# Peptides against a protein of PDB entry 3EFO: the designs that were tried, part 54

Target 1, 262 residues: chain A of PDB entry 3EFO
Amino acid sequence: SQLADLYKSCETDALINFFAKSAFKAVLHQPLKVIREILVNQTAHMLACYRKNCASPSAASQLILPDSMKVLPVYMNCLLKNCVLLSRPEISTDERAYQRQLVMTMGVADSQLFFYPQLLPIHTLDVKSTMLPAAVRCSESRLSEEGIFLLANGLHMFLWLGVSSPPELIQGIFNVPSFAHINTDMTLLPEVGNPYSQQLRMIMGIIQQKRPYSMKLTIVKQREQPEMVFRQFLVEDKGLYGGSSYVDFLCCVHKEICQLLN

## One batch from the design tools (peptide)

Design b1_p24_1_s4 (made by RFdiffusion4, then SolubleMPNN; from b1_p24_1, 11 letters changed)
Fold by OpenDDE base, seed 5:
Structure b1_p24_1_s4 (fold): chain B 262 residues (1-262), chain A 24 residues (1-24)
Amino acid sequence: as target 1 above (262 residues)
Amino acid sequence: MEEFRKELEAEVDELLAELARLAE
């Protein structure tokens, strides 16, 4: 059907861009709670419509999503948890206004990265490979105390180090003997000159080149105070200020869809 | 990024499948 074809051609990233801009515009004249509710309702209605009109006959209790929008809920949850829509005490009004304005001007590619960061396991780098390491889901469950991860969302870049990250990698990246010696106040990696350092710098460069804004690098040690800021970018996890985990959000969406279909 | 998307979709599929089972 024509409707089925429409859903097949629908791009999640474009939808998120649209929803984000619409919501961020609405922030100026509507309560945040109302905006969030509208977004959830719209998401549920869209998916319910597909279920009703495009999916093969099945029990209403089954969650069936179009392939093109299977990841819509995860991105929607990220949008809902953004500081513009979910106020955080540590985020100033100016910062929220700044982020709002940035998103209002973002293209589709930039917005999807902004809402769902790229998280790369740097400790798995192959210095002989020209390929970037495979990104992992933005969740604490994907981190490792023995690992080093690079997170980028187009505006910020974080280098997260586990408390048990390999000393040889620490030496390679920072030219210091141990985790304790890493200076987290630096915003630039030292030019150590070894293959691993060069590879990491190359990766960071590639990521930066694809973005219109210069990303500030923040070095984060696990279990130190700045990690709390980093954790906010693990968007699939439960938020500190009322944001749902992705799993919980998905369940919520499913329930709402069922209610619409019953 | 394309590979990541595929992996993400696969994991989402697993979650959706689980939700479907729980909804029965």
Scores: peptide ipSAE 0.026, ipTM 0.628, DockQ to the pose 0.731
Fold by OpenDDE base, seed 1:
Structure b1_p24_1_s4 (fold): chain B 262 residues (1-262), chain A 24 residues (1-24)
Amino acid sequence: as target 1 above (262 residues)
Amino acid sequence: MEEFRKELEAEVDELLAELARLAE
């Protein structure tokens, strides 16, 4: 088959799982910097090859991706920013080792969620709907001080509350009068019994049932110290320790592709 | 480069639905 057919058969889910396991295996024998460089080069070369051999003529400002790999760069950037490949001082050696081992045994579906979490706007819940709310991109720009968001990556679950979250929602979820009264030490939501609380609990249950690992719930208030941990899961944002934003990553990849094709 | 970034951001926004599907 021609190259175009090959690219169509390459699904992002399988590719990112493969790259992750390959990279995490290499960590034992190669410097992290080298591994990251290899991943970036592989991404650029793969996309350059597609553009050269399969894509129709386009403007230089356009990033042309195969349909089957359209979101591959998103996950690749997440992989590059993972604590296994990008060491962080707040992450212990044991934690890195643990995550490495987990990913090495993860299936395709689990690895996708692990690298790119689901971020759900809980404040927009329709209590009459049985469907999950539409996810938003994992970026601070998608959060709202007036909003409440649920984040899950298959291992952790966070309930993030804006400083201006509606009191009626806070009352509905926690049975307390205001944001200040929310106890962030709890790992379980109270059984308040109203439709909104029941719906939220149902959503959390659905998310948990789809994953093999039990996700611990962490309640996070905006502008409090634990929010820093939560922000690390906003994978499209610029990292604190050298990780690029998704936009910056795409710009970098685009530049490298152009260099390869010139 | 600024124009490129703006166009890129627009393209990226279209990926949200696909990302959601893959995460299911």
Scores: peptide ipSAE 0.022, ipTM 0.604, DockQ to the pose 0.049
Fold by OpenDDE base, seed 4:
Structure b1_p24_1_s4 (fold): chain B 262 residues (1-262), chain A 24 residues (1-24)
Amino acid sequence: as target 1 above (262 residues)
Amino acid sequence: MEEFRKELEAEVDELLAELARLAE
């Protein structure tokens, strides 16, 4: 059907961009709670419509998503948890206003990365490969105490180090003997000159070159205070200040869809 | 990024399947 074709051709990234800009515009005139509720309702209605009109007959209790929108709930949850729509004490009013304005001018590709960061396990780097490591889902469950991860969202870049990260990698990146010796006040990686360091810098460069804004680098040690800020970018996890995990959000959407179809 | 998206979609499918089983 024509409707089915429409859903098939629908791009999640474009939808998120649209929803983000619409919501961020509404922030000026509507309470945040209302905006969030509208976004959830719209998501549920869209998916319910697909289920009703496009999906094969199935039990009402089953959640069926079109292929083109399989990750829509993921990104929607990220949008709902953004500091513009969900105020967080650690984010100043000015910063929130700044992010709002930035998103209002972002294209689809930029907004995608902004809402769902790229999290790269750089401890798995092969110095002989020119390929970027495969990104992992933005969740604490995907981190490793033995690992080193690079997170980027187009505006910020974090280098997260596990408490048990390999000393050889630490030395390779920072030219220090151990985790304890890493200076987290640094905003630039030193020029160590070994292949691993060079490759990491190359990766960071590639990520930066694709984005219009210069990303400030923040070094984060696991279990130190600044890690709390980093964890806020793990968008699939439950937020500290009212944001839901992706799983919880998906369940919420599912329940609402069921209610609409009953 | 495309590969990541595919992996994410696969994991979502697994989650959806699990939810379907629980509803059953």
Scores: peptide ipSAE 0.023, ipTM 0.586, DockQ to the pose 0.716
Fold by OpenDDE base, seed 3:
Structure b1_p24_1_s4 (fold): chain B 262 residues (1-262), chain A 24 residues (1-24)
Amino acid sequence: as target 1 above (262 residues)
Amino acid sequence: MEEFRKELEAEVDELLAELARLAE
């Protein structure tokens, strides 16, 4: 059918880019609450339509997503939790305006990274490998007190340090004896010159490559106050200011779809 | 398609299965 063909041709990244730009344009004339409701409703209606007209026979109560949109709810939740659509006290009006303008000009590849950051376990680096470590889900549950993680969203870069980060890695990265000695005010890593430091710098360079904006580095220690800002980039977690976890959002969408189909 | 995206999709499938069970 024509509808089935449409869903097969849909690309999640393109849809998120479209919804983001549409929503961010609407911010100028509509309340944020209304915009968020529209996005949720559009998501539910789209997926309900697929379930009704395109999905293979299954229980009506089951949540079924087309393969091309399997991760659409993940990114949609990220969009809904963005500071442009969900105001945060720590984000100034100017910053929100700036981010809005940036997204309005972003291509598909840039927007997907912006809404769902890349989170890399740096403590697992193999200094003999030229490959990037595998990214993990953007959730606190994927962090480790013994780990060091690099987060990047195309605009910001964070180096998160667990309270029990290996001293040898701390020494390798910062050339200091311990976690307590790390200066979080620095925006550049020191050129220590050892293989681990060189590898980390190379990874940071690769991440920065092909990105239109230079990402500022912020060093974050676990359990310190600035970590609260970092946690806002863990987009799958429940937000501090009304944003739902991904699981909760998925449940919400499921309920909406069921209501539409019943 | 990124390897990470494949893993994400797999995890989403697990969540979908869980939701299906919760919905009976």
Scores: peptide ipSAE 0.021, ipTM 0.573, DockQ to the pose 0.751

Design b1_p24_2 (made by RFdiffusion4)
Fold by OpenDDE base, seed 4:
Structure b1_p24_2 (fold): chain B 262 residues (1-262), chain A 24 residues (1-24)
Amino acid sequence: as target 1 above (262 residues)
Amino acid sequence: DEEFEEELEEYVDETLEELAEERA
């Protein structure tokens, strides 16, 4: 019971912060492959230990984790998929170095958002409401060609536009008549001044106020080449430059857990 | 194992939906 209480009291956000900093520190002294393996092993061992010592024998599914640890594998996969640990040539060395340094100084709340971004369906905004739209899962499956989405991870802010985004919203946000006219080189939204634009700015402001760093805004059009950068932040999906989908990752971890328990 | 895959998918969906909701 004491051990069970210990696991139940674990804070996943604190753990992922610790693992991230530990891994990013280790990058300087150990091969990336080794670091990734260690992270996977640590995850599996931790979860295996819980299952062995704390889980009820009558549990319907071996996949069930306590609420405090349930999202640990999610964040762990996000960590493993981070450019610092993947170190693909498609990502500049400067960017990797920059992110590494930032994460090393991040608090728990910042690292949580960094690894699993907030994705908001902006096209559903009620201009009369002060409430933020409900966030959706960070997966391409949750995007809509008719939708406009805002993604924020504390360092970057992306405004993603579907190819079939409503012209009225495009006009409202960018003051242009169509999707084709949107300039993706811009890093600031124009001051259109209509209620929708103001509401979007307000939302962006709220998100920004909660973060210590000024987030860089990137406008992304669906099916254009720069969308590939945006897709890297859809952390649940299979990585473009490596890294598993969360489903595949969890399956892998599960297999390892089973091996440890047998 | 199809049964396992289904259970896994359901678990993942539930977990991630809850996570997303917490960020709203």
Scores: peptide ipSAE 0.539, ipTM 0.909, DockQ to the pose 0.081
Fold by OpenDDE base, seed 5:
Order: structure tokens, then C-alpha cells, then sequence
Structure b1_p24_2 (fold): chain B 262 residues (1-262), chain A 24 residues (1-24)
């Protein structure tokens, strides 16, 4: 159908960019609660319309979204969890204003990475390969105490270190003997000169070259206080300040869709 | 509904795994 073709032609990345900019513009004139409600309602209505006109009423089909819209709820949840749309006193006005302004100027590709970061398992690096490691889901469940992960969202770069990360990798990256010796105040990695260090720096360079803004590097140790900031970028998980996990969000949207269709 | 929850989890896993792969 023409409608089905319309939905198939819709690009989730373009839609989320539009919704983000629209919402962030509305922040100046509307209460945050209202904006959040509108975003959820819009999501539910779009998906409900698709189901009504393009999908069968079977239970199995209720969770099936077209490829172009399949990840829309994911990004929408990330948008809803962004500090600009959260009414928390812990978030400074300056930070909120800064991020709002940045997103207002972002292209589609930039906004995608911003709302759903790239998370790379650095501990799996093959020093003989020029390829980036395969990205993992932005969830705490994908982290390991033995692992080292690099997270990038186009504005920030985090190097997360598990409490049991391999000493040989720590030495390779930081030129220190153990996890305890890592200085988290560093904003640049030392030039150790071994193949692993060189490869990591190369990867970081590749990631940076693809982005318009210079990303600040933050080193994060597991179980230290700054890890809380890092965890906010694990966007699939439940947020510290009331944001839903993706599963919970999708469940909520599903209920709303059912209400619209009944 | 346990069946729905299982289907939801499977759908979420599939969706997010694909999304993560696309980031690489």
C-alpha cells in the first residue's frame, strides 16, 4: 500500500533528528512533562497507525516494525533520557543549555551517535588488524570486570576499565603495573609505543576523524564515583534520574498502542 | 503474559544487537 511504502521510506535517523530538534525547541515554551508526553504519544500513534493500516492484528505481528522504524523507539527512549528533557536539579542549567544548542545544530548522523553511543571492547583488540572491534550494546550487561571498553558519542570519549582488567593491557596502555596506579585525571593516553598502545591510539584517531567536534577523553575506573557519569551513556539501561530502560519503554509504548487500537 | 514477555525480550535483543552491529 501507499501507506506501507511511506513507512518503509521513512528513515528513523531523520525522524529522531527531527523529534529531537522539535522537542529541544519546545523546551523554551512548554513544560518538560508535556514535551515528554507528546513524544511518547507521537511514537505510539505512528506505530499504531502502521499496525492498523499495514500489519495483521495477530499477536506475533504486534511487535514487528518495519526496518525503517524498528529502532525508532530505541532512539526515542534515548531522547527522553537526555538531560535536556529531564527536570533534575542535579543537572546544571549550563549543561542543559549547552547540549540543547549542540543538538539543534547536529546533522542526522551526528544525532544518531549522540543519542546511541558506540561502545567498543578494547580488550579484544587484534594488534595485527586494522579493523575496529565490533561494537557492543550500550548496556551494563555487556561490560565485564575483566574488560576495557571505549565509549564515544561524538562529544565525549570514555575509556572504562574493569576492576579485574588484565595487568598486561594496563601496562600496555598506561605504562603502570596495576589498575590502582591508573591516573583518572589524565585527558590523554601516554605514548607507550608498544603495538597495543599504537593500535588503541589509531582506533581513537579513526573515531575522532569521523566527528566534527573534538571529543574529550575521560578515563573511568569501575566502582569509582565517576563511573556514575559513564553509566548514563549506557542508554539501554534504567537511568539514574528516572529514565526507563528500553524494555520498560517499549512495554509502555505497546500498552499505549493497544489502547489506541481498541 | 509470559509468552509476551519472552517475545518482547527476543525482539529487543534482536533489535539492539543489530543496532550495535551497525555502529561498527
Amino acid sequence: as target 1 above (262 residues)
Amino acid sequence: DEEFEEELEEYVDETLEELAEERA
Scores: peptide ipSAE 0.539, ipTM 0.907, DockQ to the pose 0.081
Fold by OpenDDE base, seed 1:
Structure b1_p24_2 (fold): chain B 262 residues (1-262), chain A 24 residues (1-24)
Amino acid sequence: as target 1 above (262 residues)
Amino acid sequence: DEEFEEELEEYVDETLEELAEERA
């Protein structure tokens, strides 16, 4: 009971920020493999401690986490899958160093968005509404070939277009006849002036205003090579350069918890 | 095993849906 009170939702956010900064500092002195193992062990131990002290004995085999800690494993997996902690040759040293430096200076709110991005279905926009569309999970399963999605992580903003995205929306956003005519080299949306374009620009503005860093816009077409970069931000899925899906990660953590409690 | 998989899936869905909603 007392332990449960020690973990509030606000504390989880702070913990992730702390773990991220601690891990990224450790990169300078310890092997990446060791750092990853420590993070997994810490996650398992914290959750095991909760189960031992707060859950009923019968719950030892059950996957029950308190509401205050539900998102901790999610962010932890995102942290583990970050390029700073991955030793892949496809990731440049400069990029790794850059991201490390940025995270080291991030506040709690910034780190949350960075590790788990905001993904919005733009194709569902109501031009008469001032409200943002409901965000969807950061997974390929939530995308559709007929859809247009906006992803933001505080540093980058991606506009993803399905191969079958509505031509009327494409024309509304880009003032071109079809998907094939979209120029993905542009970093700014044209000022077309129609209600849909204005609404999208407003949404992008709102997202940007909440963040301390100017986000670079990247336009991504489905099934083109640059989409691979976009997919890295779908953090729930299995990583291209390693890292588990969240489901697989949680399963692994569960096994570790059971071992600790036996 | 099947029960665990179902429970896991449900738990993941609930957790991530809630997290996504907080981003709106």
Scores: peptide ipSAE 0.545, ipTM 0.910, DockQ to the pose 0.081
Fold by OpenDDE base, seed 3:
Structure b1_p24_2 (fold): chain B 262 residues (1-262), chain A 24 residues (1-24)
Amino acid sequence: as target 1 above (262 residues)
Amino acid sequence: DEEFEEELEEYVDETLEELAEERA
């Protein structure tokens, strides 16, 4: 149907970009609670409309979405969990204003990365390979106390260090003997000059080259206070300040869809 | 419904794994 053709995968990305800009514009004139409610309702209505007009009746009660629409709720939840739409005390007013302005000018590709970050297991790097490690899901469940992870969303870059990160890697990256010796106040990695350091710097360079803005690097130690900021970018997880996990969000949307179709 | 929850978890996992892979 013509309607089904309107819900192509390429359109989903465009829709998220549109909804983000619309919501961020509305922040200036409407309460955050109202904006969030509108976004949830829009999500449910769009998906309900698809099920009603494009899906078989037998699948109407199922939570499974078509391939063209399956990522829409993911990005929508990420949008709802963004610091612009959620009041988070650890994020300054200036930072929220800055992010809002940036998103208002973002293209589709930039907004994708912004709302669902790239998370790379740096501890798995093969120094003999030029290939980037495979990205993992943005969830705490994918982190390891023994691991080192790089997160990038186009505006910020975080290097997360597990409490049990390999001393060899710590020395390779920071030229210090242990986790405790890492200075998290630095915004640049030292030029240690070993293969691992060079590979990490190369990866960071590749990530940066694809983005229009220079990403600030923040070094984060597990279980230290700054990790709380990092965890905000694990968008699949339940937020500390009212954001739902994706599973919970999807359940909520499903209930609303069922109500609309009954 | 436990069956529904399992199906949901599987669906979510598949969706999010695919999305994460696209970031590579």
Scores: peptide ipSAE 0.545, ipTM 0.910, DockQ to the pose 0.081

Design b1_p24_2_s1 (made by RFdiffusion4, then SolubleMPNN; from b1_p24_2, 11 letters changed)
Fold by OpenDDE base, seed 4:
Structure b1_p24_2_s1 (fold): chain B 262 residues (1-262), chain A 24 residues (1-24)
Amino acid sequence: as target 1 above (262 residues)
Amino acid sequence: MEAFREELKREVDRLLAELAALRA
């Protein structure tokens, strides 16, 4: 059907960009609670419509998403958990205003990365490969105490180090003997000159070159205070200042869809 | 990025399947 074809051709990234800009515009005139509710409702209605009109007959309890929109809920949750849509005193008005203005000017690709960061397992790098490591889902469950991860969202870049990260990698990246010796006040990686360091710098460069904004690097040690800031970018987890985990959000959306179909 | 998206979709499918099983 024409409707099925429409859903098939629908691009999640474009939808998220649209929803983000619409919501961020509405923030000036509507309560945040209302905006969030509208976003959830719109998501549920869109998916319910697909379920009703395009999906094969199935049990009402089964959630069926079109392939093109399978990741819509996760991105929507990221949008809902963005500081612009949260009314928390811990988040400064200036920060919210700044991010709002940035997103209002972002293209589809930029907004996609902004809402769902790229999280790369740097400890898995093959110095002989020119390929970027496969990104992992933005959740604490995907981190490892033995790992080193690079997170980028187009505006910020974090290098997260597990407490048990390999000393050889630490030395390769920072030219220090151990985790304890890493200076987290650094905003630039030292030029160590070994293949691993060079490859990491190359990766960071590639990520930066694709984005219009210069990303400041923040070095984060696991279990130190700055890690709390880093964890805010693990968007699939429950937010520190509010917002649900992706799983919880998906359940919420599913319930609402069922209510609409019932 | 595309590869990651596909992986994410697979994970979502798995999650949805698990959720469906819990509700059945």
Scores: peptide ipSAE 0.024, ipTM 0.604, DockQ to the pose 0.797
Fold by OpenDDE base, seed 3:
Order: structure tokens, then sequence, then C-alpha cells
Structure b1_p24_2_s1 (fold): chain B 262 residues (1-262), chain A 24 residues (1-24)
């Protein structure tokens, strides 16, 4: 059917880019609450239409997404939780304005990374491999007290260190004997020169490659105050200022779809 | 077949209208 063909041709990343720019343009003239409601309604309507006309027969209680839009809800939730659409006390008006302008000029690839960061388990690095480690979901549940993680969203880069990070890795990265000795005020990693340090620097370089902006590095220790800022980039978790977790958002969308179909 | 085409048209029109409202 024509409708089925339409959904097959949809690209989630392009849709998110479009919705983001449309919403961020509307911020100038519409209340944030209205903009968020429109985005949720559009998402629900699109998916309800698919469920009604394109999806294979299944239980009405099941959330069914087209293959081309399997990750649309998670990115939509990230968009809804962005500081441009969801005000945060710690984010200044100037910063919000800056981010708004940045997104307005972002291409599809840049926007998808911006809304859903890349989170890499650095503690699992194979120094003999030239491949990047597999990214994990942006949630606190995927972090480990024994782990070291690199997060990047195209604008910022964070190196998160668990309280029980391996001393060997700490020594390899920072050339200090323990977690307590790490200086979080630095914005550059020391050139230690060992294979692990070199591999990490290479990975950081690859992440920075082809990105229009130079990402500032922030070193974050678990359980220290600056970790709160880092946690805001764990976009699948519940936000501190009203943003839903991904799971809660899926439930919300599902309810809306059911209402539209009943 | 015709009914489905009409439904598709209505749905697309609705979505376009919502997008237009968002951009206004």
Amino acid sequence: as target 1 above (262 residues)
Amino acid sequence: MEAFREELKREVDRLLAELAALRA
C-alpha cells in the first residue's frame, strides 16, 4: 500500500532533525508546553496510523513500531528533554539560545549524536585493536563502578571514572597511583605514552573526526558533585527537571496510540 | 482500496497541518 511504502521510506534520523528544527523554530513564538504536546501527538499519530493500517495482526496491548522507526521514540524523548524545550535551572538563557542556534544549523548526522550521545566503555579497550568499543545505552544502569566511560555528543566530551576504576587503567591514563589522585580540573589528558593512553587518545581523535566543533573534555569522578552534570547526558534516564525516562515515554506513547485507535 | 487511499490522504493532510502549526 501507499502508506506502507511511506513508512518504509522514512528515516528516523532525518525525522528527528526535522522535528528538532521545527520545534526549535517554534520556541520563539509558542509556549514550550504546547510545542512538547505537538511533538508527542505527532509521534502518537504516526505510530497509530502504522499500527492500524500497516502492522501485522497482534494483540492490541502490544506496542508495535515500524522497522524504520524502531528508535524514533527514544530520539523523540531526547528531543523533548533537551534544555531548549525543557528548561533547567542550571542552564542559562544564553546557553539555551546557543544550543538552539547550533541545532538549527546541524545536519542529520550531527543532530542524532547531539540528542543521543555516544557512550563508550573505555575500560574494555583492546590496545591491539584499531576498532572503537561498542557503545552502550545512555543510562546509569549501564555504568559500572569498576568502569571508565567516554561520552560524546558532538559538543562535549566526558571521561567518567567509577570509584572502583582499575588502578592500572588510572595509572595508564593519568599517570597517578589512584582514583583519589586524579585531577578533575584538567581539560586534556596527559601524554603518558603507554599503549592504553595512546589507544584512548586515538579513540578520542576518531570521535572528534569530521565533527564541526572541537569537543571540550571534562573529567568526572563518580560520586563527586560534577557527576550531576554528566548524568544529564544519560538521556534514557529520568531527568531531574521533569523529563521522562525512555521507558516511561514509551508507555506514554503507547497509551496515546491506544486512545487514538479506540 | 479506495477507502485506504482516502484514509492515507486524510492522515497525511493532518500531519502536514500539525507541522505547519508547529512552524508558525
Scores: peptide ipSAE 0.018, ipTM 0.445, DockQ to the pose 0.023; fails the geometry check
Fold by OpenDDE base, seed 1:
Structure b1_p24_2_s1 (fold): chain B 262 residues (1-262), chain A 24 residues (1-24)
Amino acid sequence: as target 1 above (262 residues)
Amino acid sequence: MEAFREELKREVDRLLAELAALRA
């Protein structure tokens, strides 16, 4: 088949699962630096090949991605920023081993959610709708001090509350009068019984039903210490223990592609 | 470089919207 057909048939979800498992297997026998370099090179070479052989003529400043792999770079960056591929003393050996084993056994759908979480604006919920709200990008720039967001990656679930979250929503979810009264030690939402609370619980249930692992709920208040853990799941931002933002990664890949094509 | 970054942001927004729709 033609190269274009090959790229069209190559699904991002399957690729990232393959790359993740391949990299995590290689960790046992190869230096982390080498593994990361290989992943970046593979990404650049694959995209360079597409641009050279399949893409229409375009300006040098334009990033051209095949339709089937348009979101591959974001997942690749998430993979590169995973603790398994980072050599930092702040990350325990046990944590690395745990996540490595998890990913090695994950199916395609589970690995996608794991590397790029769902971030849902809960403050925009329509209590009359049975549909999930549209997910937003996993970046701090998409959060609002007036907002409430639910994040899920198949293993963890976070309910993030802005410091200026509407009191009526707080009352609806927690049955308390204000942000300050929210107990962050809770692992379950109270059964308040109003339509908003019921809708939120339903959404959480839907998310959980599609995953093989039970997700523990963590309630996070903006500007409190536990928020740092939550921020690690905002995968498009610069990593706490290393790794580029998604934008910076794309710039890096673009430069490498240009070098390969010149 | 700034113009390129803005273009990338717009493209990423579109892609993420598509991804969100697929996950729904």
Scores: peptide ipSAE 0.031, ipTM 0.666, DockQ to the pose 0.080
Fold by OpenDDE base, seed 2:
Structure b1_p24_2_s1 (fold): chain B 262 residues (1-262), chain A 24 residues (1-24)
Amino acid sequence: as target 1 above (262 residues)
Amino acid sequence: MEAFREELKREVDRLLAELAALRA
């Protein structure tokens, strides 16, 4: 059907970009609550329409998403959890304004990275490989106390270090003997010159490539106060300011879809 | 409800794996 073809041609990335810009424009004239409700409802409606008109017959309990929109909910949840759409006093007006303006000018590719960061396990880095490490889900559950992870969203770059990060990697990256010796005030990695350091710098360079802004690097130690900021970018988890985990959001969307189909 | 959450979790894992692969 024409409708099925439409869904096949839908690009989730483009939709999220559109919804983000629309929502961020609306914040100037509409209550945040209304905007959030519209986004959720629209998500549910789109997916319900697909299920009703395009999907093969299946149990009502099953969540069926078009292939092209399978990741729509995750990005939508990220959008809903963005500071621009939150009215928490902990978030400064300046920060909201800044991010709003940034997103309003972002292309599709930039917005995708912005809403769902890349999280790379640096501790698994193969210095002989020219390929980037496989990204992991942006969730604390994917972190390891023994691991080192690089997170980037196009604006910020975080190097997160587990409390049990291998000393040899710490030495390789920072040229210090242990986790305790790492200075988190630094915004640049030292040029240690070993293969591991070079590989990491290469990866960082690749990530920075084609980004309109130079990403500020923040070194984050697990269990230290700055980790709280880092955790905000673990977008699949429950948000610091009341946002839902992805799983919870998906459940919510599914419930609404079912209601629409009844 | 718990069973449903687990199902969704599995689906999420699958989808996110695909997403990660696309970004690799």
Scores: peptide ipSAE 0.044, ipTM 0.694, DockQ to the pose 0.081; fails the geometry check

